# Ledger of designs, part 36: peptides against a protein of PDB entry 2V3S

Target 1, 95 residues: chain A of PDB entry 2V3S
Amino acid sequence: PISLVLRLRNSKKELNDIRFEFTPGRDTAEGVSQELISAGLVDGRDLVIVAANLQKIVEEPQSNRSVTFKLASGVEGSDIPDDGKLIGFAQLSIS

## One batch from the design tools (peptide; made by RFdiffusion4, then SolubleMPNN)

Design b2_p15_7_s2 (from b2_p15_7, 8 letters changed)
Fold by OpenDDE base, seed 5:
Structure b2_p15_7_s2 (fold): chain B 95 residues (1-95), chain A 15 residues (1-15)
Amino acid sequence: as target 1 above (95 residues)
Amino acid sequence: SSRAERLKELGKKIN
């Protein structure tokens, strides 16, 4: 399996790393993304973008060691989105 | 338990 880390801020704006495995052929990007949402770790509005980027990283894990992407849930927040600070952005990376 | 449950309980690490 592929060992991944999802880095994103929680409701208190604290940065968290979420570790999980992805097994090609058994898991799907959308399925795992839904599990992250079900666990309360990802906003439901971010299903599409998380799934898309999870798919990207797992299909070419050696080429895409890290992907940073804009969250739909962060667009209308009070803070200005910033990919470097992961404000309104999340990051998936290979462990 | 489901992966979601495991993620919720054990998957988080604050930096």
Scores: peptide ipSAE 0.155, ipTM 0.779, DockQ to the pose 0.356
Fold by OpenDDE base, seed 1:
Structure b2_p15_7_s2 (fold): chain B 95 residues (1-95), chain A 15 residues (1-15)
Amino acid sequence: as target 1 above (95 residues)
Amino acid sequence: SSRAERLKELGKKIN
């Protein structure tokens, strides 16, 4: 399995690292993303972008060691999106 | 447990 870390801010705007595994051929990017949403770790509005980037990183984990992407939920928030600070952005990386 | 359940527990601990 591929060991991944999802880094994003919680409701208190604190950075969290969420560690999980992805098994190609058994897991799907959309399925795992739905589980992250179900766990309350990802906003439901971010299903598409999380799934797309999860798919990207698991397709070529040796080349795509880290991907940072804009969250749909962050656009309409009070804070100005900032990829460097992961405000309105999340990051997936290979651990 | 499901992955979602494990993730939920992780989320609660790190939040």
Scores: peptide ipSAE 0.142, ipTM 0.770, DockQ to the pose 0.612
Fold by OpenDDE base, seed 3:
Structure b2_p15_7_s2 (fold): chain B 95 residues (1-95), chain A 15 residues (1-15)
Amino acid sequence: as target 1 above (95 residues)
Amino acid sequence: SSRAERLKELGKKIN
């Protein structure tokens, strides 16, 4: 399996790392993204972007060691999106 | 249990 870390800010704007595994052929990007949402770790509005970037990283994990992407849930927030600070952005990386 | 339940416990605060 592929060991991954999802880094994103929680509702208190605190940066957190969520560790999980992805098994190609058994797991799907959309399925795992739904599980992240069900766990309350990802906003439901971010299903599409999380799944797309999870698919990107697991299809070529040796080449795509890290991906940072804009969250739909962060666009209408009070804070200006910033990929360097992961404000309105999240990051997936290979452990 | 489910992965979703495990995911909640595996989160760690960075800052």
Scores: peptide ipSAE 0.158, ipTM 0.788, DockQ to the pose 0.319
Fold by OpenDDE base, seed 4:
Structure b2_p15_7_s2 (fold): chain B 95 residues (1-95), chain A 15 residues (1-15)
Amino acid sequence: as target 1 above (95 residues)
Amino acid sequence: SSRAERLKELGKKIN
């Protein structure tokens, strides 16, 4: 399996790493993204963007070691999006 | 799901 880390801010604006495994052929990017949402770790509005970037990293994990992407849930928030601070952005990386 | 609950409980690391 591929060992991944999802880095994003929680509801308290605290930066967290969420570690999980992805098994090609058993897991799907959308399925795992839905599990992350069900666990309360990802906003439901971010299903599409998380799944797209998860798919990108797992299809070429040796080439795509890290991806940072803008969250739909961060656009209407009170804080100004900032990819460097992961405000309104999340990051997926190979562990 | 069971996996979702495990993610919630065991997957977190504070930075």
Scores: peptide ipSAE 0.151, ipTM 0.778, DockQ to the pose 0.334

Design b2_p15_7_s3 (from b2_p15_7, 8 letters changed)
Fold by OpenDDE base, seed 3:
Structure b2_p15_7_s3 (fold): chain B 95 residues (1-95), chain A 15 residues (1-15)
Amino acid sequence: as target 1 above (95 residues)
Amino acid sequence: SARAERLKALGEKIN
């Protein structure tokens, strides 16, 4: 399996790392993303973008070591999105 | 799934 880390800010704006595995052929990007949402770790509005970027990293994990992407839930937030600070952005990386 | 249960636990810790 592929060991991944999802880094994003929680409701208190604190950065957190969420570690999980992805098994190609058994797991799907959308399925795992839905599990992250069900666990309350990802906003439901971010299903599409999380799944898309999860798919990107797992299809070529040796070359795509990290991907940072804008969250739909962050656009309408109180803070201005900032990829460097992961405000309104999340990051997936190979563990 | 085992992953789902683990993620739920992590979510509870973070939230």
Scores: peptide ipSAE 0.152, ipTM 0.771, DockQ to the pose 0.806
Fold by OpenDDE base, seed 4:
Order: sequence, then structure tokens, then C-alpha cells
Structure b2_p15_7_s3 (fold): chain B 95 residues (1-95), chain A 15 residues (1-15)
Amino acid sequence: as target 1 above (95 residues)
Amino acid sequence: SARAERLKALGEKIN
């Protein structure tokens, strides 16, 4: 399995790392993303972008060691999106 | 799934 870390800010705007595994051939990017949403760790509006970037990192984990992407949920938030501070952005990386 | 349960626990823990 591929060991991953999802770094993003929680509802308190605190930066957190969420560790999880992805098994190619058994898991799907969309399925795991849905689990993250069901767990309350990802906003439901971010299903598409999280799944797309999860797919990107797991399809070639040796080349795609880290991906940072803009969240749909962050666009209309009170804070100005900033990829450097992971405001309105999340990051997936290989553990 | 085992992952889903773990993720749920982590979500409750950090929020």
C-alpha cells in the first residue's frame, strides 16, 4: 500500500496531517475521498479536486511526491486563498 | 472499512 499524508486546515483553521493508506487495485481515488468526507476531514464540495489529485499522486507516487491544490470550499471563504500557508489549499504527499 | 473507522476517529480527535 501507498502511505499518504493529507495536510489541510480543520474547522478551527489549524493545520493538521491526516495519514492514510491507499492500495492500488483495491481502493479508488474517489472512494477514499468519499471516506475522507464522511469522516468530516474534507468538505463535500472538495470531492472532485481531492479525488483528482489523489489519483495523480497514486498513479505515479515515485514522481509525484507532493501535490498542492486549491479547494473549492476555500474560494468563497472569509480568508484569502494562499498555497504557501495552505489557506484554501490542501496538500497530499507520500509518507 | 478499517480505514474509514480510523479516519472517523482521527476526525473526531482533531476537531
Scores: peptide ipSAE 0.152, ipTM 0.769, DockQ to the pose 0.837
Fold by OpenDDE base, seed 5:
Structure b2_p15_7_s3 (fold): chain B 95 residues (1-95), chain A 15 residues (1-15)
Amino acid sequence: as target 1 above (95 residues)
Amino acid sequence: SARAERLKALGEKIN
């Protein structure tokens, strides 16, 4: 399986790393993303972008060691989105 | 699933 880390800010704006495995052929990007949402770790509005980037990283894990993407849930926030600070952004990386 | 349960537990801790 592919060992992944999802880095994103929690409701207190603190960075957290969520570790999980992805098994190609058994798991789907959308399915795992839905599990992350169900667990309260990802905003439901971010299903599409999380799934798309999870798919990207698992299809070419040797080339895509890390992907950073803009969250739909972060657009309406008071803080200005910043990929470097992961404000309104999340990051998936190979563990 | 096992992953879902683990993720839920982690979510409860950080939320």
Scores: peptide ipSAE 0.148, ipTM 0.769, DockQ to the pose 0.882
Fold by OpenDDE base, seed 2:
Structure b2_p15_7_s3 (fold): chain B 95 residues (1-95), chain A 15 residues (1-15)
Amino acid sequence: as target 1 above (95 residues)
Amino acid sequence: SARAERLKALGEKIN
């Protein structure tokens, strides 16, 4: 399996790393993304972007060691999005 | 699943 880390800010705006495994052929990017949402770790509005980037990283984990992407849920927030600070952005990386 | 349960626990802890 592929060991991944999802780095994003929680409801208190604190950075957290969520570690999980992805097994190609058994897991799907959308399915795992739904699990993250169900666990309250990802906003439901971010299903599409999380799934897309999860798919990107697992299809070529040797080339895509890290991907940072804009969250739909962050656009309408009070804080201005900033990819460097992961405000309104999340990051997936190979553990 | 084992992953889902683990993630749920993490979510409850963080939130």
Scores: peptide ipSAE 0.149, ipTM 0.769, DockQ to the pose 0.910

Design b2_p15_7_s4 (from b2_p15_7, 7 letters changed)
Fold by OpenDDE base, seed 3:
Structure b2_p15_7_s4 (fold): chain B 95 residues (1-95), chain A 15 residues (1-15)
Amino acid sequence: as target 1 above (95 residues)
Amino acid sequence: SARAERLRALGEKIN
């Protein structure tokens, strides 16, 4: 399986790393993203963008070691989105 | 799923 880390800020704006595995042929990007949402770790509004970027990283994990993407849930938040600080952005990376 | 359960437990500890 592919070992991944999802880095994003929680409701208290604290950065956290969420570690999980992805098994090609068994798991789907959308399915795993839905599990992240069900666990309360990802906002439901971010299903599409998380799934898209998860698919990107798992299709070529040796080349796509890290991907950073804008969250739909962060667009209308009180803080201005910033990819460097992962405000309104999340990051997926290979462990 | 087993992964979902692990993620939930992890999320509860982080949040």
Scores: peptide ipSAE 0.166, ipTM 0.774, DockQ to the pose 0.753
Fold by OpenDDE base, seed 2:
Structure b2_p15_7_s4 (fold): chain B 95 residues (1-95), chain A 15 residues (1-15)
Amino acid sequence: as target 1 above (95 residues)
Amino acid sequence: SARAERLRALGEKIN
């Protein structure tokens, strides 16, 4: 399996790393993303973008060691999005 | 799923 880390800010705006495995052929990017949402770790509005980037990283994990992407849930927030600070952005990386 | 349960547990800890 592929060991991944999802880095994003929680409801208190604190950065957290969420570690999980992805098994090609058994797991799907959308399915795992839905599990992240069900666990309350990802906003439901971010299903599409999380799934898309999860798919990107697992299809070529040797080339795509890290991907940073804009969250739909962060656009309408009070804080100005910033990819460097992961405000309104999240990051997936190979562990 | 088993993964969802593990993820939920992690989420509870960080909140």
Scores: peptide ipSAE 0.172, ipTM 0.775, DockQ to the pose 0.755
Fold by OpenDDE base, seed 5:
Structure b2_p15_7_s4 (fold): chain B 95 residues (1-95), chain A 15 residues (1-15)
Amino acid sequence: as target 1 above (95 residues)
Amino acid sequence: SARAERLRALGEKIN
């Protein structure tokens, strides 16, 4: 399995790391993303972008060690999106 | 799933 970390800010705008495994052939990017949403860790509006980037990282984990992506839920936030600070952005990385 | 349960537990802690 592929060990991954999803880094994103919680409701208090604090960074959190969420660790999980992905098994190719058994798991799907969309399925795991839906689980993250169901767990309240990802906003439902971010299903598409999370799934797309999860797929990207698991298809070539040796080449895509880290991917940072803009959250749909962050666009309407009061803070200006910033990929460096992960404001309105999340990051997936290989553990 | 087991993963979903673990994720939910993490969510409860950080929420």
Scores: peptide ipSAE 0.167, ipTM 0.776, DockQ to the pose 0.802
Fold by OpenDDE base, seed 1:
Structure b2_p15_7_s4 (fold): chain B 95 residues (1-95), chain A 15 residues (1-15)
Amino acid sequence: as target 1 above (95 residues)
Amino acid sequence: SARAERLRALGEKIN
């Protein structure tokens, strides 16, 4: 399995790393993304972007060591999106 | 799923 880390800010705007595994052929990017949403770790509005980037990193984990992407939930937020600070952005990386 | 349960447990600790 591929060991991944999802780095994003929680409801208190604190950065946290969410560790999980992805098994190609058994897991799907959308399925795992839905689990992250169900766990309250990802906003439901971010299903599409999380799934797309999860798919990207798991299809070539050796070359795609890290991907940072804009969250749909962050666009209308009070804080101005900033990829460097992961405000309105999340990051997936290979553990 | 087992993963979902682990994720929820982790999420509850930090969120």
Scores: peptide ipSAE 0.170, ipTM 0.777, DockQ to the pose 0.812

Design b2_p15_8_s1 (from b2_p15_8, 4 letters changed)
Fold by OpenDDE base, seed 4:
Structure b2_p15_8_s1 (fold): chain B 95 residues (1-95), chain A 15 residues (1-15)
Amino acid sequence: as target 1 above (95 residues)
Amino acid sequence: SARAEALRAQGEALN
């Protein structure tokens, strides 16, 4: 299995690392993304973008060690999106 | 599942 870390800010705007595994051939990017949403870790509006980037990293984990992407849920927030500070952005990386 | 439960636990701790 592939060990992954999702770095994302919580409701208190604190940056945290979320750990999980992904097994190619058994898991799907969309399925695991739905589990992240069900756990309250990812906003439901971000299903598409999280799944797309999760798919990208697991298809070639040796080449795609880290991916940073813009969240749909961060666009209309009070804070201006910033990829460097992961405000309105999230990061997936290989553990 | 084991992963789903582990994610839930992390969610409870972070929210």
Scores: peptide ipSAE 0.814, ipTM 0.965, DockQ to the pose 0.900
Fold by OpenDDE base, seed 5:
Structure b2_p15_8_s1 (fold): chain B 95 residues (1-95), chain A 15 residues (1-15)
Amino acid sequence: as target 1 above (95 residues)
Amino acid sequence: SARAEALRAQGEALN
């Protein structure tokens, strides 16, 4: 399995790392993304973007060690999105 | 699933 880390800010704007595994051929990017949402770790509005980037990283984990992407939920926030600070952005990386 | 449960546990800790 592929060991992944999802880094994003919680409701208190604290940056946290969420760990999970992905097994190609058994898991789907959308399915795992739904689990992240069900766990309260990802906003439901971000299903599409999380799934898309999860798919990207798991299809070529040797080349795509890290992907940073804009959250739909972050656009409507009070803070200006910033990929460097992961404000309105999240990051998936290979553990 | 095991992963779902582990994610839920992380969610409870981080929220």
Scores: peptide ipSAE 0.814, ipTM 0.965, DockQ to the pose 0.867
Fold by OpenDDE base, seed 3:
Structure b2_p15_8_s1 (fold): chain B 95 residues (1-95), chain A 15 residues (1-15)
Amino acid sequence: as target 1 above (95 residues)
Amino acid sequence: SARAEALRAQGEALN
């Protein structure tokens, strides 16, 4: 399995790392993204973008060691999105 | 599933 880390801010705006595994051929990017949402770790509005980027990283984990992407839930928030600070952005990386 | 349970545990700790 592929060991992954999802880095994003919680409701207190604290940056945290969420760890999980992905097994190609058994898991789907959308299915695992739904588990992240069900756990309260990802906003439901971000299903599409999380699944798309999870698919990207698991397709070629040796080439795509890290991907950073804009969250739909962060666009209309009070804070201005910033990919460097992961405000309105999240990051997936290989452990 | 084991992963879903592990994610839920992390969610409870981080939220």
Scores: peptide ipSAE 0.814, ipTM 0.965, DockQ to the pose 0.868
Fold by OpenDDE base, seed 2:
Structure b2_p15_8_s1 (fold): chain B 95 residues (1-95), chain A 15 residues (1-15)
Amino acid sequence: as target 1 above (95 residues)
Amino acid sequence: SARAEALRAQGEALN
């Protein structure tokens, strides 16, 4: 399986690393993304963007060691999105 | 699933 880390700020704006595995051929990007949402780790509005980027990283993990992407849930937030600080952004990486 | 449970545990710890 592929070991992944999702770096994302929680509701208290604290940056955290969420670890999980992905097995190609058994798991789907959308399915795992739904599990992240069900666990309260990802906003439901971010299903599409998380799934898209998860698919991107697992299809070529040797080339896509890290992907940073803008969250739909962060667009209308009070804080200005910032990819460097992962404000309104999340990062998936190969652990 | 094992992953879902592990994610839930992380969610409880981080929220």
Scores: peptide ipSAE 0.814, ipTM 0.965, DockQ to the pose 0.866

Design b2_p15_8_s2 (from b2_p15_8, 7 letters changed)
Fold by OpenDDE base, seed 5:
Structure b2_p15_8_s2 (fold): chain B 95 residues (1-95), chain A 15 residues (1-15)
Amino acid sequence: as target 1 above (95 residues)
Amino acid sequence: SPRAERLRALGKELN
């Protein structure tokens, strides 16, 4: 399996790393993303973007060691989106 | 799923 880390800010705007495994052929990007949402770790509005980027990283983990992407849930927030600070952005990386 | 259960536990722990 592929060991991944999802880094994103919680409701208190604190950065957290969420570790999980992805097994190609058994897991799907959308399925795992839905699990993250069901767990309350990802906003439901971010299903599409999380799934797309999860798919990207798992299909070429040797080339895509890290992907940072804009969250739909962060667009309407009071804070200005910033990929460097992961404000309105999240990051998936290979552990 | 087992992963979902683990994630929920982790989420509660992180927040």
Scores: peptide ipSAE 0.151, ipTM 0.784, DockQ to the pose 0.765
Fold by OpenDDE base, seed 3:
Structure b2_p15_8_s2 (fold): chain B 95 residues (1-95), chain A 15 residues (1-15)
Amino acid sequence: as target 1 above (95 residues)
Amino acid sequence: SPRAERLRALGKELN
C-alpha cells in the first residue's frame, strides 16, 4: 500500500497531519476522500478537489511526492487563502 | 471500514 499524509488545518486553524494508506486496485480516490469527510477530517465541500489530488498522487507516487491544492471550504473563510501557510489549502504527500 | 474507524479515532485525538 501507499502511505500518505494529508496536512491541513482543523476547525481551530491548527495544522494536523492525517496519515492513511491507499491500496491501488482496492481503494478509490473518491472512496477514501469520502471516508476522510465522514471522519470529520475534511469538509464535505472539498470532496472533489481532495479526490482529484489524491488520484493524482497515487497514480504516480514516485514522481508526485507532494501536491498542494486549494480548498473550496477556504474560499469563503475569514482568512485569506495562502498556499505557503496552508490557509485555505491542503497538502497530500507520500510518507 | 477499518480505515474509516481509524480515521475517526485519529480525528478525535487531533481536534
Scores: peptide ipSAE 0.148, ipTM 0.780, DockQ to the pose 0.759
Fold by OpenDDE base, seed 2:
Structure b2_p15_8_s2 (fold): chain B 95 residues (1-95), chain A 15 residues (1-15)
Amino acid sequence: as target 1 above (95 residues)
Amino acid sequence: SPRAERLRALGKELN
């Protein structure tokens, strides 16, 4: 399986790493993303973007070691989005 | 699933 880390800010705006495995042929990007949402770790509005980027990283894990993407849930927040600070952005990386 | 259970546990810790 592919070992991944999802880095994003929690409700207290603190950065956290969520570690999980992805097994090609058994898991789907959308399915795993839905699990993250069900667990309360990802906002439901971010299903599409998380799934898209998870798919991107697992299709070529050797070349796509890290992907950073804008969250739909962060656009209308009080904080200005910033990819460098992962404000309104999340990051997926190969562990 | 085992993964879902682990993720839920992490979610509770972050809340």
Scores: peptide ipSAE 0.148, ipTM 0.780, DockQ to the pose 0.938
Fold by OpenDDE base, seed 1:
Structure b2_p15_8_s2 (fold): chain B 95 residues (1-95), chain A 15 residues (1-15)
Amino acid sequence: as target 1 above (95 residues)
Amino acid sequence: SPRAERLRALGKELN
């Protein structure tokens, strides 16, 4: 399995690392993303972007060691998006 | 799934 870390800010704007495994052939990017949403760790509006980037990193984990992407939920938030501070952005990386 | 259960536990802890 591929060991991944999803770094993003919680509702208190605190950075958190969410560690999980992805098994190609058993898991799907959309399925795991839905689990993250159901767990309250990802906003439902971010299903598409999280799934797309999860798919990107798991299809070539040797090349895509880290991906940072803009959250749909962040655009509608009060804080100005900033990829450097992961405000309105999330990051997936290989452990 | 076991992963979903672990994620939910983390969600409760982090939220």
Scores: peptide ipSAE 0.150, ipTM 0.783, DockQ to the pose 0.908

Design b2_p15_8_s3 (from b2_p15_8, 6 letters changed)
Fold by OpenDDE base, seed 5:
Structure b2_p15_8_s3 (fold): chain B 95 residues (1-95), chain A 15 residues (1-15)
Amino acid sequence: as target 1 above (95 residues)
Amino acid sequence: SARAEALRELGKKLN
């Protein structure tokens, strides 16, 4: 399986790393993303972007060691989105 | 799912 880390800020704006495995052929990007949402770790509005980027990283993990993407849930916040600080952004990376 | 359950427990600790 592919060992992944999802880095994103919690409701207190603190960075957290969520570790999980992805098994090609058994798991789907959308399915795992839905599980992250069900666990309360990802906002439901971010299903599409998380799934798309999870798919990207698992389809070519050797080439895509890390992907950073803008969250739909972050655009309406008071803080200005910043990919470097992961404000309104999340990051998936190979563990 | 088993993963969702595990993630929920992890999430509770991190939040």
Scores: peptide ipSAE 0.182, ipTM 0.792, DockQ to the pose 0.669
Fold by OpenDDE base, seed 3:
Formats: sequence, C-alpha cells, structure tokens
Structure b2_p15_8_s3 (fold): chain B 95 residues (1-95), chain A 15 residues (1-15)
Amino acid sequence: as target 1 above (95 residues)
Amino acid sequence: SARAEALRELGKKLN
C-alpha cells in the first residue's frame, strides 16, 4: 500500500497531519476521500478537489511526492487563502 | 468502514 499524509487545518485553524494508507486496485480516490469526510477530517465541499489530488498522487507516487491544492471550503472563509501557510489549502504527500 | 473508524479516532486525537 501507499502511505500518505494529508496536512490541513482543523476548525481551530491548527495544522494536523492525517496518516492513512491507499491500496491501488482496492481503494479509490473518491472512496477514501469520502471516508475522510465521514470522519470529520475533510469538509464535504472539498470532496472533488481532494479526490482529484489523491488520484494524482497515487497514480505516480514516486514522481508526485507532494501536492498542494486549494480547498473549496476555504474560499469563503474568514482568512485569505495562502498556500504557503496552508490557509484554505491542503497538502497530500507520500510518507 | 474500518478505515473510516480508524480515521475518526485519529482525528479525535489530533483535535
């Protein structure tokens, strides 16, 4: 399996690393993203973007070691999105 | 799912 880390800010704006495995052929990017949402770790509005970027990293995990992407949930938030600070952005990486 | 349950527990620890 592929070992991944999802780094994003929680409701208290604290950065957290969420570690999980992805098994090609058994798991799907959308399915795992839905599980992250069900666990309350990802906003439901971010299903599409999380799934798209999860798919990108797992299709070429040795070349795509990290991907940072804008969250739909962060666009209308109180803070201005900032990819460097992961405000309104999340990051997936290979652990 | 088993993963969802594990993620929930992990998420609780991180919050």
Scores: peptide ipSAE 0.181, ipTM 0.790, DockQ to the pose 0.627
Fold by OpenDDE base, seed 1:
Structure b2_p15_8_s3 (fold): chain B 95 residues (1-95), chain A 15 residues (1-15)
Amino acid sequence: as target 1 above (95 residues)
Amino acid sequence: SARAEALRELGKKLN
């Protein structure tokens, strides 16, 4: 399986690393993303973007070691999105 | 799912 880390800020705006595995052929990007949402770790509005980037990283994990992407849930927030600070952005990386 | 449960527990620890 592919060992991944999802880095994003929690409700307290603290950065957290969420570690999980992805097994190609058994797992789907959308399915795992839905589980992240169900666990309260990802906002439901971010299903599409998380799934898309999860798919990107797992299809070529050696080439796509890290992907940073804008969250839909962060666009309308009071904090200005900033990919460097992961405000309104999340990052997936190979562990 | 089993993974969702594991992730939830992890989330509770971190959030």
Scores: peptide ipSAE 0.183, ipTM 0.792, DockQ to the pose 0.658
Fold by OpenDDE base, seed 4:
Structure b2_p15_8_s3 (fold): chain B 95 residues (1-95), chain A 15 residues (1-15)
Amino acid sequence: as target 1 above (95 residues)
Amino acid sequence: SARAEALRELGKKLN
């Protein structure tokens, strides 16, 4: 399995690292993303972008060690999106 | 799923 870390801010705007495994051939990017949403760790509006970037990192984990992407849920938030501070952005990386 | 439950517990710990 591939060990991953999802770094993003929670509802209190605190930066958290969420660790999970992805098993190619058993898991799908969309399925795992749906589980992250069901767990309350990802906003439901971010299903598409999280799944797309999860797919990107797991298809070539040796080449794609880290991906940072803009969240749909962050666009209309009160804070201005900033990829450096992970405001309105999230990051997936290989553990 | 088992992973969903584990993620929920992890999320609670991180918050």
Scores: peptide ipSAE 0.183, ipTM 0.790, DockQ to the pose 0.605

